# Designs tried in a protein design run: peptides against a protein of PDB entry 2AZE. Part 87

Target 1, 148 residues: chain A of PDB entry 2AZE
Amino acid sequence: AQECQNLEVERQRRLERIKQKQSQLQELILQQIAFKNLVQRNRHAEQQASRPPPPNSVIHLPFIIVNTSKKTVIDCSISNDKFEYLFNFDNTFEIHDDIEVLKRMGMACGLESGSCSAEDLKMARSLVPKALEPYVTEMAQGTVGGVF
Target 2, 101 residues: chain B of PDB entry 2AZE
Amino acid sequence: GRLEGLTQDLRQLQESEQQLDHLMNICTTQLRLLSEDTDSQRLAYVTCQDLRSIADPAEQMVMVIKAPPETQLQAVDSSENFQISLKSKQGPIDVFLCPEE

## One batch from the design tools (peptide; made by RFdiffusion4, then SolubleMPNN)

Design b1_p16_4_s1 (from b1_p16_4, 7 letters changed)
Fold by OpenDDE base, seed 5:
Structure b1_p16_4_s1 (fold): chain B 148 residues (1-148), chain C 101 residues (1-101), chain A 16 residues (1-16)
Amino acid sequence: as target 1 above (148 residues)
Amino acid sequence: as target 2 above (101 residues)
Amino acid sequence: GSIVTSVENVKKLVLS
């Protein structure tokens, strides 16, 4: 009985670990798709324009975004060497990393929410190695983890 | 029996986890390739138009922060204090706005 | 295309 109990504990432990790895894998896939899609978009845009954008017109990854109401008053204290910043707001703000920004831009093809059109899914699949395509499909259908 | 069943379950879970590990390795490899490709990094950018798509510039102000690795970020968002603190050890921090806001 | 500029719509203070 004790042996079985130990194995059951181990089973649950492994199940939780698998769940965590599934989440990590999904995020990695989304990052890959988002990055590749962004690069592809920009490459195409530059080809169409026959030139790269002006250096001060774009923001390269990595970055973070802070947004707040335009009515929010912001005080910014900056060290002379710009190594330290202190922002004080009189109201709430939001912080987003670049990955989240890319997702909101649609660079992950809606896969992050499992809301992919047929074309979105096609794009997503095209941006990952063949071995990952089945998992992308599962993500789109919301069936990840169905084997367990 | 129960013991045999549990043993089999654990074996199956092990195989499943190994498959996940393999897929994760593929993903991390692809991401490393992207990070090591200078052309990809050159093309890894967003525009002001992109920023407008994530937050309405008519309603929201959007700041972009570019900080060196290992920069400390502290954010406080409470009823009494709304603050962001940035401390870099490896270089200057850059903060940008899209002027069309 | 717009030019990305340093934050201007904030009260800027320099830390000594």
Scores: peptide ipSAE 0.023, ipTM 0.877, DockQ to the pose 0.032
Fold by OpenDDE base, seed 3:
Structure b1_p16_4_s1 (fold): chain B 148 residues (1-148), chain C 101 residues (1-101), chain A 16 residues (1-16)
Amino acid sequence: as target 1 above (148 residues)
Amino acid sequence: as target 2 above (101 residues)
Amino acid sequence: GSIVTSVENVKKLVLS
């Protein structure tokens, strides 16, 4: 009886660990798709323009975004060496990482929300190694989470 | 019996986890290859047009922060305090806005 | 040792 109880505890622990790894894998896949898609987009754009964009016209990854209402008053305190920043807002703000920005740009092909069109899914599959394609398909169908 | 069933379940879960680990290794390898490719990193950028698609500068102020690795970020968003604190250990922090703002 | 400034004075991107 005690042995069975111990195994049940271990079972639950393993299930939770698997759940965490599933989430991590999905995020990694989305990052891979988003990054590769972004690179392809920009490569094509630069080829069409026959030149790279001006240096100060783009922001390279990694970065974070802070957004707030245009009416929000922001004060910024900066150390002399620019190693420390303090922003004070008089209203609510939002913070987004670069991956979230790429997702909102559609670079993950809507896979993050399981809202892929047939074309989006085709693109997503083309941006991952063959071994990951079945998992991408499951993500698009919302069937990830089962034991495999 | 119950014990045999649980034992079998644990074996199956172990196999599932090993499969996940394998897929994660593949994915991590691909991301590492991207990070090691100079041309890919050169092309890994967003534009102001991209930022406008995320939040309209006419209504929202969009601030972009580039900070060195391991920079500490602390944010407070409450009714009495709205604050972001950044502390870098490896270099200066840069902050950018779109020109239309 | 710190400088207090408005966010409007931060570096802005230059669009082509």
Scores: peptide ipSAE 0.024, ipTM 0.882, DockQ to the pose 0.038
Fold by OpenDDE base, seed 4:
Structure b1_p16_4_s1 (fold): chain B 148 residues (1-148), chain C 101 residues (1-101), chain A 16 residues (1-16)
Amino acid sequence: as target 1 above (148 residues)
Amino acid sequence: as target 2 above (101 residues)
Amino acid sequence: GSIVTSVENVKKLVLS
């Protein structure tokens, strides 16, 4: 029946929306874990050192990273007020946001790539509210793809 | 019948989406709290050692860019043009490099 | 390590 067809279309629409939200939620969880893990790491490190790091030895979030071969020639144009930058490269480059940097540092406990050890999973769970722990577990197991 | 089944499915999907929304709200709340916590922000940093772990400094040059919110970033990466442009509205942009011997 | 604000191996041009 036409009505059933309409509902099936709506069903598909909702499934797609849910899929998108699942992806967004996973990213938010990873961000939360990464941030909290970073903060904990640094807090511990500073406690062990009994001092904060020198001011010019660290980069605070937020930031972005640009990397390229050391052989790449880079031209940089900067406005006088430093409000505008223009970089020209003679070869390919990569751009990464701070979250991706944290992930590559292991701050997300490998949860993002399915490389989460038991210890990593324990850490990840400890860095999220209780309500999110089941979802973290599902992420680690790769079982998030379904409808819930 | 089929109609009733589909209707029920839609209701279940609605409930599932609501659960997702709830979890997302929890996440965003936590992130907001983190951003509002002065001590957390003070500790939210990476080191040169961290950056070196991302890209081999022997082979890769790594630039760190700190820009104010709402800064526009445009990147072109094609065979004929490799370019990054930044335009800030709220303040100066800072660029950093990790030192190497 | 320390963070360096100087641009190494980058040609710097000042606009305006």
Scores: peptide ipSAE 0.026, ipTM 0.882, DockQ to the pose 0.033
Fold by OpenDDE base, seed 1:
Structure b1_p16_4_s1 (fold): chain B 148 residues (1-148), chain C 101 residues (1-101), chain A 16 residues (1-16)
Amino acid sequence: as target 1 above (148 residues)
Amino acid sequence: as target 2 above (101 residues)
Amino acid sequence: GSIVTSVENVKKLVLS
């Protein structure tokens, strides 16, 4: 019947929307864990050193990373006010955002790959509100989205 | 019948989506709290050692770009052109390298 | 106007 067909179309639409939201939620959780873990690490480090790092020794978020071979020749044109930059490379380069950098640093506890140790999972759980802990567990097990 | 079944499925999906929305709200709230906490933002940094851990410093040059919000980034990475263009509207752009590089 | 420079002339982080 036409009515059932319409509802089936709507069902598929909602399933896809839910899938998208699940992906978004997972990314948000990873960001939260990564940020809090980074802050925690640095707080501890500064406590151990009994002082903050020198101002020009660290890079605060947000930032972007560009990496290329050391053999790559790079020319940079900069406007007088530094509002505009133009980089010309003679070879390929890579661009990474700060979140990706944090993930590569292990700040997301390996949760992004669904392969974290028990200790990593414990850390991850400790860095989110209680309501999110079950979801973190599901992420670690790779079982998120199994219902849909 | 089929109609009743589908109707029930849609109601269940609605409830599931509402649960997701709730969790997402919790996440966004936490992230907002982090962004508003001065001490947290002060501690939200990486070091040269961190940067070296993500790319082999012996082979790769790592450049860090700090740009104001809404900065336009244009990147071309093709056999004919390798270029990054940055245009800020809200302030100067800063670029950094590690000393060993 | 603009200036042309190599990446070696950009700001350097201070090694910790």
Scores: peptide ipSAE 0.073, ipTM 0.892, DockQ to the pose 0.037

Design b1_p16_4_s2 (from b1_p16_4 with F3I T4V)
Fold by OpenDDE base, seed 5:
Structure b1_p16_4_s2 (fold): chain B 148 residues (1-148), chain C 101 residues (1-101), chain A 16 residues (1-16)
Amino acid sequence: as target 1 above (148 residues)
Amino acid sequence: as target 2 above (101 residues)
Amino acid sequence: SSIVTTVEQVKPLTLS
């Protein structure tokens, strides 16, 4: 009985760890797809334009964005060496990291929400190694929850 | 019996976790390859047009922050205090505005 | 730190 109890505890521990790793893997896959898709898009665009975009027209990763109402008053304090910034707003703001931005741009092909068209899924699969394709399919179907 | 069943379950879970670890390693490797590819890094950018698609420039101001690794970000968003504090230890922080056009 | 400006005064750093 005690042995069975110990094994049951271990079983639960492993199940929880697997669940956590599944979430981590899904996020990694989304990042990979988003990055590769972004690079691919930009490469194609530059080829079509026969030139890169102007240097001051693009922001390279990594970055974060802060957005707020245009009516929001923002006071900014900057240290002399620009190592420290302090922004004071008179109203609410939002912060988004670059990965979230890429997702909202559709760079993850809607896989993050399980809202993939056939074309989206095709793109997503094409941007990962073969070994990851089945998992991408499961993500699109929302069926990752099980143990494999 | 129950003991045998639990033992079998643990073996199966171990195999499943090993499979996950393998897939994660593959994925991490791919991300590393991207970071090591100069051309990919050159092409890893967004435009103002992209940013406008995230927040309506007619209603929202969009500020872009480029900060060195390990920069500390502290944000307070409450009814009486709306504040963002950035502290870098590895270099200057750059801030850009995305124009309406 | 020094009070430099509001974000609006950072307009010269606007992306094209």
Scores: peptide ipSAE 0.025, ipTM 0.883, DockQ to the pose 0.039; fails the geometry check
Fold by OpenDDE base, seed 3:
Structure b1_p16_4_s2 (fold): chain B 148 residues (1-148), chain C 101 residues (1-101), chain A 16 residues (1-16)
Amino acid sequence: as target 1 above (148 residues)
Amino acid sequence: as target 2 above (101 residues)
Amino acid sequence: SSIVTTVEQVKPLTLS
């Protein structure tokens, strides 16, 4: 009985670890798709324009976004060397990382929400190695982890 | 019996985890290759138009923060305090705005 | 600390 109980505990531990790894893998796949899609978009755009964008017109990854109402008052304290910042808001704010921005831009082809058209899914599959294509398909269908 | 069943389940879970690890290694390798490719990094950018599509500057103020690696970020968003603290160890922090349309 | 004593409104650089 004790042996079975020990194995049950181990089973649950492994299931939780697998669940965590599934989430990590899905995020990594989304990042890969988003990055490659972004690079392709920009490469095409620069080719069409026959020049790169002006240096001060773009923001290179990595970055984070902070947004709040335009009515929000923001006070900022900055160290002399700009190594430290302190922002005080009089209302709520939102923070988004660059990956979330790319997702909202559609760079992950809607795969993050399982909202992929046939064309979106085709694009997503084309941006990953062959070994990852089945997993991308499962993500689009919402069937990831169905065997667990 | 129950013991045999559990043992078999654990073996199956081990195989599943190994498959996940393999896929993760493939994915992390691809991301590393992207990070090591100078041309890809040059093209890894968003525009003001992109940011406007996410949050309308007419209604929302949008700050873009560029911070060196290992920068510490602490945020408090409560009824009593709304605060963001940034502490960099490797260089200056830059903050940008996109102009309105 | 190293933070300046004056608290001022945020004046970020503007992208062109």
Scores: peptide ipSAE 0.027, ipTM 0.883, DockQ to the pose 0.040
Fold by OpenDDE base, seed 1:
Structure b1_p16_4_s2 (fold): chain B 148 residues (1-148), chain C 101 residues (1-101), chain A 16 residues (1-16)
Amino acid sequence: as target 1 above (148 residues)
Amino acid sequence: as target 2 above (101 residues)
Amino acid sequence: SSIVTTVEQVKPLTLS
């Protein structure tokens, strides 16, 4: 009886660990798709323009975004060497990492929210190795983790 | 019996986790390849148009912050105060705005 | 280092 109890505890522990890893894998897949899609888009755009964009017209990853109402008063203090910044706002703000920005740009093909069209899913599959394609399909269907 | 069933379940879960680990390794490898490919990194950028698509510049002020690795970020967003503190140890922090503001 | 400048003195760079 005690042995079975111990194994049941272990089983639950493993299930939870697997669940966590599944979440991590899904996020990594989304990042991979988003990055590759972004690179592909920009490569095509530069080819069409026959030149790269001006250096100061783009922001390379990694970065973060801070946004607030244009009515928000911002007080910014900067150290002399620019190693330290202090922003004081008189109202709420939002912070977004670059991955979130890419998702909102549609670079993850809507896979993150289960809003993939047929074309989106095709694109998503094309941006991962074959071994990951079945998982991408499951993500699009919302069926990941059903076997555990 | 119950013991045998549980033992079998654990073995199956182990195999499932191993397969999951394999997929994760494949994925992380791909991400490393992207990180190490200079051409890919050169093309890994967003534009002002992209930023406009996610935050209306007519309504929102948008700052882009590029900070070196290991930069500390402290944010307070409460009724008492609204503050962001950045402290870098590896170089200067750059802050950018879109042209239209 | 200490903070010695404000946004009024040094503004963020504007993308071109």
Scores: peptide ipSAE 0.028, ipTM 0.884, DockQ to the pose 0.038
Fold by OpenDDE base, seed 4:
Structure b1_p16_4_s2 (fold): chain B 148 residues (1-148), chain C 101 residues (1-101), chain A 16 residues (1-16)
Amino acid sequence: as target 1 above (148 residues)
Amino acid sequence: as target 2 above (101 residues)
Amino acid sequence: SSIVTTVEQVKPLTLS
């Protein structure tokens, strides 16, 4: 029946939308965990050192990084007001945002790659509201993908 | 019948999406709270040691770019052109290098 | 490290 066909199409549409939102939620969770974990780490470190780090020794979020081979030649042009930059490389480069950096630092507890130990999972759960803990668990188990 | 089943499925999917939206709202709220907390922002930083941990300093060079919001970034990474262009509208752009090269 | 050539007078900062 045509009506059933229409509903089936709508079903698929909704499933795709849910899938997209699931991906977005996972990313948001990872961001939250990473940020809170970073803040907690730094707070503890500063307490142990009894002082904050020197101002020019740290980079505050937000930022991006560019990495390339040490052998890569980079030409940099900067406007006088520093509003414009132009970098020319003689070889390939990579760009990563701060979230990716935090993930690689382990601030997301390996949750992003399925490398979440028991300790990592405990930390991850402690950094999210209670309502999000079940989803964090699902992420760690790799069971996210179904419909709620 | 089939129609009834599909209708029920759609209702269930709607409920699932609503739950998903709720969780997303919780997440975004938490992130906003972090952005509004002065102490958290003060502590939201990485060090040179952190940067070295994500790329082998013996093989890779790492630049850090701090740019104001709404800064335009254009990147080309092709066999014949490797370029990054930055243009800010709201202030100066800062670029940093790790001291150990 | 990579060879960074600064065309303009302004140069990137080095972290401490």
Scores: peptide ipSAE 0.026, ipTM 0.883, DockQ to the pose 0.038

Design b1_p16_4_s3 (from b1_p16_4 with F3I T6K Q9E)
Fold by OpenDDE base, seed 4:
Structure b1_p16_4_s3 (fold): chain B 148 residues (1-148), chain C 101 residues (1-101), chain A 16 residues (1-16)
Amino acid sequence: as target 1 above (148 residues)
Amino acid sequence: as target 2 above (101 residues)
Amino acid sequence: SSITTKVEEVKPLTLS
């Protein structure tokens, strides 16, 4: 009886760990899809334009963004060497990393929110190794909750 | 019996976790390959148009921050104080706005 | 947004 209890505790521990890893894997997959999709988009765009964009017209990864209301007043202090910045806002702001930006751009094909079309899913699958395709499918279907 | 059943369950969970680890390794490897590919890195960028698409430019402003690795970011967002502090030790920090803003 | 930049050296914050 005690031995069974110990094993049940261990079972629960493993289930929780697996759940955490599932979340991590999903995020990694989304990152991979987003990155590859972005690169592919830009490659095609540059080919069509027959030139790369002006160097100061684009922002290369990595980066973060800060967004706030246009009515928000921002005071910015910058050190001479640009090693230190201080921003003071008179209202709330949001901070997002580049991955979040890519998701909002649709680079993850809506897979992150379960809103991917058939074409989106096709694109997503094409941007991952074969071994990851089944998991991408499960993500799209919203059936990743279980242990596999 | 119950003991045998639980033992078998644990073995199955171990196998499942190993499969997860394998998939994660594959995914991590792909990301590393992207980071090591100079052509991919050259093409890993967003435009002002992209930035405008993620927030209503009529209502929101978007500020982009590029900072070296290990840059310290401190953010306070409360009714009494709204502040972001950046401190880099590896190089200058760059901040950008879209031209129309 | 209204942004006031206080720096010793003027640096652009706008993409080209």
Scores: peptide ipSAE 0.028, ipTM 0.884, DockQ to the pose 0.036
Fold by OpenDDE base, seed 2:
Structure b1_p16_4_s3 (fold): chain B 148 residues (1-148), chain C 101 residues (1-101), chain A 16 residues (1-16)
Amino acid sequence: as target 1 above (148 residues)
Amino acid sequence: as target 2 above (101 residues)
Amino acid sequence: SSITTKVEEVKPLTLS
């Protein structure tokens, strides 16, 4: 009985670990798709324009964004060497990393929310190695867990 | 029996985890390849138009922060105070605003 | 938004 109980504890531990890895894998897949899609978009855009965008008109990854109401008053304190920043707001704000920005841009093809059109899913699948395609399909269908 | 069943379950879970590990390795390899590709990194950017699409510039102010790796970010968003603190040890931090701001 | 800075010469940059 004790041996069985020990194995059940181990089983639960492994299940939780697998769950964590599934989450990590999904995030990695989304990152891969988003990055590749972004690069592809920009490459196409530059080809069509026959030139790259002006340097000061783009922000290269990595970055984060902070957004708040335009009515929010922001007090910014910066060190002389720009190593330290302090922002004080009089109202709520939001912080988003570059991956979140890419997702909101649709670079992850709606896969992050399982809201993929047929075209979105096609794009997503095209941006990952064949071995990852089944998992992408599961993510799109909201049926992640078939790995078990 | 119960023992045999649990043993079999553990083996199956092990196989599942190994499959996940394999897929993760494939994925991390792809990401590494992207990071090592100079052209891809050159093309890994967003525009002002992109930023405007994330938050309505008519209603929201958007700041872009580029900070060196391992920069410490502290954020407080409560009824008592609203604050963001950035501390870099590897270089200067750059902050950008949209032109409409 | 109204942004005030307490810095000598450093201001947030504006994207082009």
Scores: peptide ipSAE 0.037, ipTM 0.884, DockQ to the pose 0.038
Fold by OpenDDE base, seed 1:
Structure b1_p16_4_s3 (fold): chain B 148 residues (1-148), chain C 101 residues (1-101), chain A 16 residues (1-16)
Amino acid sequence: as target 1 above (148 residues)
Amino acid sequence: as target 2 above (101 residues)
Amino acid sequence: SSITTKVEEVKPLTLS
């Protein structure tokens, strides 16, 4: 019947929307874990050193990273007010956002790649509100993607 | 029947989505709180050592770019052109390099 | 070590 067909279309739409939201939630959780872990690490480090790092020795979020071979020649044009930059490379480059940098630093505890040890998982769980802990566990197990 | 089954499925999916929305709200709230916490923001930094851990400065040049919000970034990475263009509307752009030593 | 700004000139620079 046409009515059933319409509902089946709606069902598929909702399933897709849920899938998208699941992906978004996972990313948000990873961001939260990575950020809190970074802050915690730095807090501990500063406490141990009994001082903050020199102002020019650190880069605060947000930022992006551009990396290329050390052999790559880069021409950089800068506007007078530094509002505009133009980089020309003679070879390929990579761009990474700060979140990806944090992930590569291990700040997300390997949760993003399914390489979360028991200790990493414990850390990850400790960095999210209680309501999110079950979801973190599911992420670590790779069982988030379910059929409703 | 089929209609009743589909109707029930939709109700279940609605409930699932609502639960998902709730979790997302919790998560976004936490992120917002972090962004509003001065101490957290002060501690939200990476070091040269961190950057070296993800890209070997002996082999790779690493530039860190800090740009104001709403900065436009255009990147071309093709055989014909390798280019990054940045255009800020809200202030100067800063580019940093980690020293080798 | 300190992170420094290396591109501050209002003209094309070659970075290596």
Scores: peptide ipSAE 0.024, ipTM 0.882, DockQ to the pose 0.037
Fold by OpenDDE base, seed 5:
Structure b1_p16_4_s3 (fold): chain B 148 residues (1-148), chain C 101 residues (1-101), chain A 16 residues (1-16)
Amino acid sequence: as target 1 above (148 residues)
Amino acid sequence: as target 2 above (101 residues)
Amino acid sequence: SSITTKVEEVKPLTLS
């Protein structure tokens, strides 16, 4: 009886760990797809334009963004060496990392919300190694969560 | 039967976790390869047009912050205080705005 | 938005 109880506790522990790893893997896959898709898009665009964009017209990863109403007043204090910044807003703001920006740009092909068209899914699959394609398919179908 | 069933479940879960670990290793390897590719890093950028697509430029301003690794970010967003504090130990922080600003 | 710099006399950079 005690042995079975111990095994059941361990079973639950492993199930929770697997669930956490599944979440981590999904995020990693989304990052991979988003990054590769971004690079591919920009490569194609530069080829079509026959030149890269002006240096001061683009922001390279990594970065974060802060957005707020255009009516928001922002007071910024910057240290002499620019190592420290202090922003004071008179209203609410939002912070997003570059991965979230890429997702909102559609670089993850809608896979993050399980809203993939056939073309989106095809693109997503093409941007991962073959071993990850089945998992991408499961993500698109919303069927991730089972035991392998 | 209960003991045997639990034992079998644990074995199957172990195999499943090993498969997950393998897939995660593949994924992290791909990300590392991308980060080590000079041309990919050159092409890993967004434009002002991209930034405008995620926040309505008529209503929102978008500020881009490039900070060195391990930079501390403290944010307070309450009815009484709206503040962001950045502290870098590895280099200067750069802040950018889109031209419409 | 209105942005004021208090310590360093450098405003945020504007992309071209």
Scores: peptide ipSAE 0.027, ipTM 0.884, DockQ to the pose 0.038

